Peptides against a protein of PDB entry 1IK9. Designs and how they scored, part 256

Target 1, 211 residues: chain A of PDB entry 1IK9
Amino acid sequence: MERKISRIHLVSEPSITHFLQVSWEKTLESGFVITLTDGHSAWTGTVSESEISQEADDMAMEKGKYVGELRKALLSGAGPADVYTFNFSKESCYFFFEKNLKDVSFRLGSFNLEKVENPAEVIRELICYCLDTIAENQAKNEHLQKENERLLRDWNDVQGRFEKCVSAKEALETDLYKRFILVLNEKKTKIRSLHNKLLNAAQEREKDIKQ
Target 2, 207 residues: chain A of PDB entry 1IK9 as posed
Amino acid sequence: MERKISRIHLVSEPSITHFLQVSWEKTLESGFVITLTDGHSAWTGTVSESEISQEADDMAMEKGKYVGELRKALLSADVYTFNFSKESAYFFFEKNLKDVSFRLGSFNLEKVENPAEVIRELIAYALDTIAENQAKNEHLQKENERLLRDWNDVQGRFEKAVSAKEALETDLYKRFILVLNEKKTKIRSLHNKLLNAAQEREKDIKQ
Target 3, 195 residues: chain B of PDB entry 1IK9 as posed
Amino acid sequence: MERKISRIHLVSEPSITHFLQVSWEKTLESGFVITLTDGHSAWTGTVSESEISQEADDMAMEKGKYVGELRKALLSVYTFNFSKESAYFFFEKNLKDVSFRLGSFNLEKVENPAEVIRELIAYALDTIAENQAKNEHLQKENERLLRDWNDVQGRFEKAVSAKEALETDLYKRFILVLNEKKTKIRSLHNKLLNA

## One batch from the design tools (peptide; made by RFdiffusion4, then SolubleMPNN)

Design b2_p30_1_s3 (from b2_p30_1, 16 letters changed)
Fold by OpenDDE base, seed 3:
Structure b2_p30_1_s3 (fold): chain B 211 residues (1-211), chain C 211 residues (1-211), chain A 30 residues (1-30)
Amino acid sequence: as target 1 above (211 residues)
Amino acid sequence: as target 1 above (211 residues)
Amino acid sequence: MEEELKKLEEEEKELEEKEKELQNKIENAK
């Protein structure tokens, strides 16, 4: 089961932060449980897939678009306070919300809620869920931090090896060329020496023929 | 101001999760505000640095050790339920906690709390703090995840360059040696040819002398 | 590669010795 808790302000009680919990299976489209609390009282309602479909039809809105708007209204947390207006009557237990566009406000959805007999239990469970989520997120943060530090070390190690490899390649090339030039110069000197000896031998033979 | 919220169970109400909020400045040793709630009622007390020192003295415990035990009892969250026992009387508003060791249980500390007149406000603020903490931790997680993915890409890029550098170094060495051998063999062939010409010249001269 | 270089150096030494022998034969033939 997925869950989202958001803080909202009711038009009827703008000074009191309320909390809107939405719980669903896989997708909001399949239905959800909505819970509203002010930290003293709680109200809960179940919304079925059929009710979501009916609200979409009543609005002449495509279901996927309607569910997208529900998701923004009910799951976004403290989105910009001005986009969605929430209304709740404690007398009628009627919850409804409006989308505020620049030129038009319209009702996006409405739910009948029931007052919870034991609001303290719902509030405790809500706080427990928040604390569990904090603990899970902290553990994930610590893991990601350690992994990040590991990856940074691994990067530095490979970078250092790469720089050494580049330098070693340049040094190798320079050393090999120096050695090769030395050996080639020796061979060139030998070839020159042998040519001079051949020239001398030819000159001596020309002297022996002239007697 | 630092804050920690923990779930605890009271000996008097073992079936009801309570929440223990502790708020302090810099260190717990300097004093703290303790708030207890069951999701319906709330109780708050302020503990001064002098009271912490007095409790340490009364226990004949070194202050740093005592504060260390307070930190474990009050800040650890759901530590193993068996190490610290929490007691609260709603009638006396007296909160005390014990440390359970294998052979000995002893009172670690006690506080007089006052019943909060508007518990809903305290509960709402507590839930708000939890939601803020969740949002902050989620933002941190998303940042760390993106950074982790970046570091992994950067590592793969450097690793690939390093492998190419290693291969290029080996290829360079092999190519340079092959080229050198070719040039040396040409020079050797030239030296051998010049030696053969010198031998022929000497043999012709020996024939001319016999002639 | 080092072995091929060593073989190259040995063949060069043999060529130098033959060159010395040839020079001695040319000098003695006088």
Scores: peptide ipSAE 0.020, ipTM 0.802, DockQ to the pose 0.558; fails the geometry check
Fold by OpenDDE base, seed 1:
Structure b2_p30_1_s3 (fold): chain B 211 residues (1-211), chain C 211 residues (1-211), chain A 30 residues (1-30)
Amino acid sequence: as target 1 above (211 residues)
Amino acid sequence: as target 1 above (211 residues)
Amino acid sequence: MEEELKKLEEEEKELEEKEKELQNKIENAK
């Protein structure tokens, strides 16, 4: 079961923050339970998949699109953009909500709710859920933070090893070339010496032939 | 201002989850506001630094240690270990809590609360704080997750570059040695050839002298 | 490779000794 609690403002009671809880199984399309509370009273209703389908049909809206609008309205809360307007009558227990666009406002959905006999229990359970969610998210945050610190350490270690590898490669190249040049120069010197000895021997032989 | 909400169970009403809110400025030692609610009624009290100091003195406990115990009792909620027992009388509005050790139970603190006239407002504000905390923690979680994904990518990039550097170092060494051996062998061949020419020249000269 | 370099140094010493022997033969041949 999934659950979302959001803040809403009712057109009839704009000064009093209300809380809208929606709970569903896997998808909002399969139906949901809606609970409204003002911190004193609570109202609950169950919306079936058939009701969602019927409302989509009545609106001539594709079901997936309609469910997408339901999700935005019921799960996001009224963000500051007032794109969704919520209405509730405590007398009739009739809840309806509208989508407001620049040039068009239309009713998105409506539900009959029932007044909860023991609102305190609903409120306590709602607060419990919030506290549990906070605890779970805090534990996740602490885990992610520790993992972040681990990853940063591991990155720094590999980076340092990489820099050492680069330096070691350059040092190796330089050392090998230095050694090579030394040996090569020795061999060149020997070759030159041997050439000079050969030239001298040839010149001496040429002198010995000339007597 | 810091704030913590926890679940507690009252000895007088063990079947009904209560919520204990504590709010303070920077340190619990400086004083705090305590609010208790059952989702229907609420009770509030303000505890001053002087009261905390007096209770520490009355207990013959070091203030920092006492504040540490207050923090555990009032901010952690009763964990499953039942180390802290909470008592509240709705009639007297007297709240007190005890620490239970294996062989010793003692009263840790006591506060006079006042019944809130509009508990719904307190409850709404409490729920708002919970929802805001959830949203903040979710945003932090999303940020940390993205950062962890970044760090992991960066680690993989550096690791791959490091491995390439190692391989390139080995390849460089091998290539330089191969080239060196080739050049050196050429020089050795020249030296050997020149030595043979010198030997032949010497032998010819020795023949010419004998001749 | 150090072993090949050492072998190279040994071959070079042998060549130097042969060069000295050759030089001595040339000097004794006067």
Scores: peptide ipSAE 0.019, ipTM 0.802, DockQ to the pose 0.475; fails the geometry check
Fold by OpenDDE base, seed 5:
Structure b2_p30_1_s3 (fold): chain B 211 residues (1-211), chain C 211 residues (1-211), chain A 30 residues (1-30)
Amino acid sequence: as target 1 above (211 residues)
Amino acid sequence: as target 1 above (211 residues)
Amino acid sequence: MEEELKKLEEEEKELEEKEKELQNKIENAK
């Protein structure tokens, strides 16, 4: 079961933050349970897949698009742009919400809720869920932080090895060329010496032929 | 202001989860506000620095150690080991908690609370704080996840460069030595050729002298 | 490669010794 709690403001009670809980199995489209609370009273209703389909049809909206709007309205809360208006009558337990566009407002959905007999239990369970979610998210954060620290160390280690490899490559090239030049110069000197000896021998032979 | 909400079980109401909120400025030692709720009623009290000091003295406990025990009891909830027992009288609004050791139980602290007139507001604020904390932790998780993905990419990039550098170093060494050997062999061949010419010249000169 | 370099250095020493011998033969041949 998936669950989302959001803060909403009711048009009838704009000064009192209400909490809208939506619970569903896998997809919101398959139906959901909606719970509203003001921290004292609670109201709950079940919305079936058939009701969602009927509402989409009544709105002449494609079901997937309608479910997308439900998701935005019910799971995001009153998004930062007050695009959704929530209404609830505590007398009738009738909950409805509207989407406010620039020039057009329309009712997106409505639910008949029932007053919960023991609202304290619903509120306690809601707080428990929040605390569990906090604990889970904290554990995830701690894990991700440790992984980040690991990855950063590993990166620094490889980076340091890479820099050493680059420097070692340059040093190797320089050393090999220096050694090569030394040996080549030695061989060149030897070749020059041997040429001079050959020239001298030839000149001496030419002198010996000339008596 | 720092705040922690924990689930506790009261000895008087073991079937009903209570929530213990502790709020403090910087350090618990400087005093704190304690709030207890069952999701219907709420009770609040303020504990001063002087009261904390007095309780530590009455217990013959060093203040830092005492504050450490308060932190464990009040901020961790009934830790996984039921080391702390919480008691509350709704009639007297007297809250006290005990530390249970294997062979010794002792009262760690006690607070006179006051019943909140509007518990719904306290509960709503508590839920709001939980929802805010969830949102903050989610944002932190998303950030840490993105950082992890970045660090992993950066690690892979450097690792790949490092491996290429190692291979390039080995290839460079091999290439330089091959080139060196080729040139050296050419010079050796030249030296051998020059030596043979010198030997021939010497032999001819020796023939001419015998001639 | 180090072994080939060592072989090359040994061949060079042998060439240097042969050169000294050759030089001595040239000097003695007077």
Scores: peptide ipSAE 0.020, ipTM 0.803, DockQ to the pose 0.587; fails the geometry check
Fold by OpenDDE base, seed 4:
Structure b2_p30_1_s3 (fold): chain B 211 residues (1-211), chain C 211 residues (1-211), chain A 30 residues (1-30)
Amino acid sequence: as target 1 above (211 residues)
Amino acid sequence: as target 1 above (211 residues)
Amino acid sequence: MEEELKKLEEEEKELEEKEKELQNKIENAK
C-alpha cells in the first residue's frame, strides 16, 4: 500500500491547515482511501475504482487523464499555484475539490467522508507514518552520502592514474626518440667512416697502378 | 531552533503511542521545550539551563555526561533496548523518565508540564514539521542520487580514457621499437656491406703487390 | 626488443674488432 500526506487549505477554514492523507494499492486508479484531519477531528472515505471511472465518464474525460488530475490534486496538495481548491462540509461530510483555470473553474471530484470516532488513533498513525518516512529517508540519505564519498574517491584515484599514464606516455616517447637518435647517429658516423676508408683504399690502389 | 520528535510509550498507557517533541536552541544544554502528545491532548513544559544544571548536580553527574543521557533519552525515544522508561501523570502533569540498567534503575529527569489549551494547533504544527522534514529529506535524496549518477558517469569517462591511454602507451612502445629495429637492421646491413667491400679491396691490393 | 638491440650492439662490436684486425693485416703487409 502506498500513502501520501499533504497539507491543504479548506475554503471554509482558510486559517487552519488541514491534512489530506490518500492511501492506495499500487495505483490510484484502482481506488483509494482518503482521510482528512485538522489535528483534532478526522474524516475518512473510500473511493472505489468504479467511482473513479464514473467520475471520469461524467466529466467526459479519459480515465488516465482524470487519474492524472486526481494525482495532482490529492497527492501534491494545493501546490504553489492554487490550481486546486478544496471544500469540506463538516455537517454533510461532503468533500469536493475544484480545478481553477484562468477562465474556468470546474469540480474535479467529490467524496462522502465519515467522521472517525477515534481521531486520535488516526492522528497517531499519521504521525507514526511521518516519523517512519523521516527515518527511512534519513537512512537513504546517509547511504547515498557514503556512496557519493566512495565514488568521489574512486574518481580521484583513476584520475590520478590517468594523469600519470599521460605523463608516462609522453616521457616514454621522448626517451625512446632520444635513444633512437643517439644510436642512429652512431651508425651514421660509422657508415661515413667506412666510406672514407673505402675511398682512401681506392685512391691508394689507383696510385699503385700509376709506376 | 532544532527539533526532534520521537515515539515513546508511557508506563501508564502502554497501548497507545505517545509523541515526545523536544525543541532547543543550538544545544540541548542551554535548555529545551518538551511537548508530549497522544494525538488528542498535548502537554508542554520548558526546561531551563539552570534546571539541567541542577539535575546534573543532584545526580552527582558531570553536566556534559548528564546532557548526553538527556539526548539519548529524549531525542532517540525508548530505542530498541528499552533502556529508558517514560512516566506521565495527566493529573499532576508530572513527566519523569528513568534509565534502566541491569541491576539499577534510576530517575534521569523530571519535568512539570502544562496542558495545552489548543492541542490541535500543536498537533497540526507537529505534522507540518514532519511533512517539511520529509520534503527536505526527499529533495536531498534526489540531489544526492543525481550527484551519484554524475560521479558514476565521470568515473566511467575517466576510466575509459585511462584504459585507452594504457593501450596507447603499449602500442607506442611497440611501434617505436619495431621502427627502431628496422632502421638499425638497415644500418647494420650497410655496415656489413661496406666492410666486405673494404676486405675485397684489401685482398685485391695484396694480389697486385704479389703480382 | 631490448635483447635484440643488445645483440645488434654485440654484433657491431665484433665487426669493429674484425675491422681492426683487417687494418693491422694491411699495415703489416709493407
Scores: peptide ipSAE 0.021, ipTM 0.802, DockQ to the pose 0.532; fails the geometry check

Design b2_p30_5_s1
Fold by OpenDDE base, seed 2:
Structure b2_p30_5_s1 (fold): chain B 211 residues (1-211), chain C 211 residues (1-211), chain A 30 residues (1-30)
Amino acid sequence: as target 1 above (211 residues)
Amino acid sequence: as target 1 above (211 residues)
Amino acid sequence: KEKEEKEKKKKEEIEKLEKEFEELEEEFKK
């Protein structure tokens, strides 16, 4: 079961933050349980897949698009743009919400809720879920932080090895050229020495022919 | 102001999860506000720095060690080992907690609480704080995840450059040796040719002398 | 004349060898 808790403001009680809990199995399209609380009282209703389909049809909206609007209204909380307006009557237990566009407001959905006999149990469970979610997210944060520190060490180690490899490549090239020049100069000296010996032998042969 | 909410079980009501909120400025040693709730009623008390010092002295415990025990008892929740036991009387509003060791249980501290007139406001604020903490921790998780993905890309890029540098170093060494051998062999061939010319010139000179 | 021509030819052969050596040094530097 998936769950989302959001804070909302009711048109009837704009000074009192309410909490909207939605719970569902796999997808919101399959139906959901909605719970409203003010921290003292709680109200719960179940919305079936058939009711979601009927509301989409009544609005002449494609079902996937309608479920997308339900997700934005009921799971995202009222964003800073007040795109969604929430209404609840404590007398009738009737909950409805509207989408506000620039030129038109329209009802997006409506639900009959039932007053919970023991609201403290619902509130305690809601707080427990929040505390569990905090603990799980904290454990994920600590894990990701340790992994970031590991990845940074591993990056620094490879970067340092790369810089050493670049320097070692340049040093190797320089050393190989120095060794090459040394051996080449020895061979040049030997060629010059042999040429001088050949010149001297030719000069001596010309002297021996001249007697 | 720092805050921690934990779930506790009271000896008087072990079937009903209670929530313990502790709030403080900078350090728990400077004093704190304690709030207890069952999701219907709430009780609040203020503990001064002087009361913390007095309780440490009454226990003959070093103040820093006592504050360390308060932190474990009041901020960590009851860990799975039930090392801390919590007691509260709704009639007297007297809260006390014990540390359980293998052979001895002792009172660690006690506080007089006051019943909150509007518990729903305290509960709503507590839920708001939990939702804000969830949102902040989720944003941190998303940031750390993106940074991990960045660090992994950066590591792969440097690793790939390092492997290319190693291969390029080996290729350079092999190429320089091949070029060196080529030039060296040409010089060796020239030395051999000059030696043969010198031998022939010496043999011709010996023929001309015999002639 | 023949001695000067032989010395000139040997000097040209040495200069040619020095040039071949320089060309090989340049090929090694590429």
Scores: peptide ipSAE 0.018, ipTM 0.798, DockQ to the pose 0.060; fails the geometry check
Fold by OpenDDE base, seed 1:
Structure b2_p30_5_s1 (fold): chain B 211 residues (1-211), chain C 211 residues (1-211), chain A 30 residues (1-30)
Amino acid sequence: as target 1 above (211 residues)
Amino acid sequence: as target 1 above (211 residues)
Amino acid sequence: KEKEEKEKKKKEEIEKLEKEFEELEEEFKK
């Protein structure tokens, strides 16, 4: 079961933060359990896949779009743009929410909730879930932090080896060329010397032929 | 202000999860506010730095060691080893906790709490803090995940460049040596040829002198 | 004449060797 807890403000009680828990199996489209609490009382309702489909049809909205709006409204909480308005009557246990656009407000959905007999248990379970989620996220954060530190070390090690390899390549090229030029010049000098000796020997031979 | 919320079980109510909130400024040694809740009622007390010092002295424990034990007891919750036992009387509002070792149990501390008049507000604030902490940790997790993915890409890029640099160095060395050997062998052949021409010229000159 | 021609031929052979050596230096720089 997937779960999301969000903060909402009710139009009837804008000074009191309420908590909206939505629980579902795999997709919100398959239905969900909604729980509302003010930290003292709790109310729960179940919304079926058929009710979601019916509400989409009643709104003349494509089901995927409707579910997308439900997901934004119920799982994100009241975002800073007050795009979603939540209403709840404690007397009737009727919960409804609206989407407020610049020029148009419309009801997005409505649910009947039932007052929970033992709200303390629901609240304790909600807090337990929050603390579990915090612990899991902290463990993940610590793991990711250690992994980042490892990856950074590994990157620096390879970068340093790469820079050394580049420098070593340039040094090798320079050394090989220097050594080559030295040997080449020695061979040039030897060739020139041998040629001069051959010229001199030819000149001397021509002197010896001329008596 | 730093805050930690932990799950605890009271000896008097072992079937009901309680939540222990501890709030402090910078260090637990400077004093703290303790809040206990069962999701219906809440109790709060303030513990001063002087009370912590007095309790350490009364226990004949070094203050840093005592604060270290307080941190383990109050900020970790009941760990799986049940090393810390929590007791609370709802009638007297007296909270005390013990450390259970293999051969020794001792009282680690005791505090008088006051029943909160509006527990719903304390519970709502506690849930708000949990949800804020979840959101902050999620944002950090997403950031660290993206950073890990970046670092992994950067590592792979440098690794691939390093491998190419190694191969290019070996190829360069091989190419330079091949070219050098070719040139060197040509010059050696030319030197040998010139030497043979010199020897022949000398032999011919020696023949001409004998003639 | 024959001496001058032999000297000329040797000079040309040296110049050819020097040129072949320069070409090899240029090939090594590539």
Scores: peptide ipSAE 0.019, ipTM 0.798, DockQ to the pose 0.065; fails the geometry check
Fold by OpenDDE base, seed 5:
Structure b2_p30_5_s1 (fold): chain B 211 residues (1-211), chain C 211 residues (1-211), chain A 30 residues (1-30)
Amino acid sequence: as target 1 above (211 residues)
Amino acid sequence: as target 1 above (211 residues)
Amino acid sequence: KEKEEKEKKKKEEIEKLEKEFEELEEEFKK
């Protein structure tokens, strides 16, 4: 089961932050449980897949698009754009919300809630879920931080090996050329020496012919 | 101001999870505000630096060590080791906690709390803080995940450059040796040719002398 | 005269071999 808790403001009580909990299985389309609390009282309702389908049909909206709007309204909270307005009557236990666009305002959904007899249990469970979520997110953060530190070390190690490889390649090239020049100069000296011996032998032969 | 919320179990109400909020400035040693809630009622007390010092003195404990024990008791919640036992009387508003070790059990601290007149405000604010902490931790997780993915790409890029550098070094060494051998073999052939010319010139001279 | 011409030809052959050797050193540097 998935859950989302959001802060909302009710049109009837704009000075008191309310909390909207939505719980569902895999997709919001399959139905959901909605819980509203002000920190003293709680109200809960169940919305079925059939009710979601009926509301989509009544709105002449495609079901997937309607569920997409429900997801934005109920799971993001009222984002900073005041696009969704929430209404609740404590007397009737009737919850409804509207989508407010520049040129169009319309009711997006409406649900009957029931007052919870023991709101403290719902509030405690809600706080427990928040604390569990904090602990899970902290553990994930610590894990990701350790992985980032590992990856940074591994990157620095390979970077250092790469720089050493570049330097070693340049050093190898320079050393091989120096050795080559040394051996070539020895062979050049030997060739010069042999040519001089051949010249001397030719001069001696020409002296021997001249007697 | 720093804050920590923990789940605790009271000896008087072991079936009902209570929430212990502690708020402080920089260090717990400077004093703190303690808030207890069961999700219906709330109780708050302020503990001064002087009260912390007095409790440390009454225990004949070094202040830093005592504050270290307070931090473990009040900020970690009752960890799985049941090392800290929490007690609260709703009638007296007296909160105290004990450290339970194998051979020693002792009172670690005691505080007078006051019943909050509007517990719903305290509970709403506590839930708001939990939701804010979740949002901050989620944003941090998303940031760390993006950095992790970046570092992994950067590591793979440098690793690929390193492998190319190694291969290029081996190829360079092989190419330089092949070229060197070619030039050396040419010079070796020239030296052999010059030696043969010298030998022939010496043999011709020896024939000319025998003649 | 013939001796000087043979010495000159051999000197030119050595200079040519030295030049070919330098060209091979330069080709090795490319």
Scores: peptide ipSAE 0.019, ipTM 0.798, DockQ to the pose 0.056; fails the geometry check
Fold by OpenDDE base, seed 3:
Structure b2_p30_5_s1 (fold): chain B 211 residues (1-211), chain C 211 residues (1-211), chain A 30 residues (1-30)
Amino acid sequence: as target 1 above (211 residues)
Amino acid sequence: as target 1 above (211 residues)
Amino acid sequence: KEKEEKEKKKKEEIEKLEKEFEELEEEFKK
C-alpha cells in the first residue's frame, strides 16, 4: 500500500492546518482510503474504483485525466498556487475539493467521510509513518552521501592517473625524438665520412693511372 | 532551535505509542523543552541547564556523561534494546526515565510536565514538522541522486579518456620505434654499401698496381 | 698480405660501425 500525507487548508477552517492522508494500492485509479485530521478528530472514507470512474463520467472527463487531477489535488497538497480548494463539513462529514482556474472553479471530487471513533490511534499511526519515512529517508541520504564521497574519490583518482598518463605520453614522445635525433645524426656523420673516404680513394686511383 | 521527535513506550501504557519531542538550542546541556503526546493529549515541560547540572550532581555523574545519557535516552528513542524505560503519571504529570543495565536500573532523569490546553495545536505542529522534514530530506535525496548520477558520468568520461590515453601512449611508442628502426636500417644499409664500394675500390687499385 | 690487412681493417671498421649502431639502438630502446 502506498500512502501520502499532505497538509491542507479547509475553507471552513483556514486557520487550522488539516492533514490529508491518502492510501492506495498500486494506482490511485484502483481506489483509495482518505483520512482527514485536525490533530484532534479524524475522519476516514473509502473511495472505490467505481466511484472514481463515476465521478470522471459525471464530469465528462477522461478517466486518466481525472485521476491525474485527483493525484495533483490529493497527493501534492495545496501547492503554493492554491489551485485546489478543500472543503469539509464536520456536520455532514462531506469532503469536497475544487480546482481553481483563473476564471472558473469546478468541483473535482467529493467524498463522504466517517468520523473515526479513536482519532488518537489514527494520529499516532500517522506520526509513526512520518517518523518511519524520516528514518528511511535519512538512511538513504547517508547512503547517497557516502556513495557520493566514494565517487568523488574515484573520480579524483582516475583524473590524477589520466593527468599522469598525458604527461608520461608527452615525456615519452619528447625523449624518443631526442634519442632518435642523436642516433640519426651519428649515422649521417658516418655516411659523410665514408663518402669522403670513397672520393679520396678515387682521386688516388686516378693519380696512379697517370706515369 | 534543534528538535527531535521519537516514539517511546510508557511503562504505564505499553500498548500506546507515545511521542517525545525534545527541543533545544545548540546543545542539550543548555536546557531543553520536552513535549509528550499520545495523539490526543500533550504535556510539555522545560528543563533548564541548572536542572540538568543538578540532576548530574545528584547522580554523582560527570555532566558531560550525564548529558550524553540524556541525549541517548531522549533523542534516539527507545532503541531496540529497551535500554531506557520511560514512565509518566498522567495524574501527577511526572515524567521519569530509567537506564536499564543488565543487573541494575537507575533513574536517569525526571521532569514535571504540564498538560497542554490545546493538544491539537501541538500535534498539528509536530505533524507539520515531520512533513517539513520529509520534504527537506526528499529534496536532499533528489539532489544527492542527481549529483551521484553526475559524478558517475564524470567518472566514466575520465575513465574513457584515461583508457584512450594509455592506448595512445602505447601506440605512440610502437609507432616511433617502428619508424626509428626503418630509418636506422636504411642508414645501416647505406653505411654497408659505402664500405663495400670502398673495399672494391681498394681491390681495383691493387690490380692496377700489379698490372 | 697488404691486401688482406686492408680487407681485414675494413671488415673490422664495418663490424665496429655495426656494433656502434646496435649500441645506439639499445640506447634508444631504454
Scores: peptide ipSAE 0.017, ipTM 0.798, DockQ to the pose 0.063; fails the geometry check

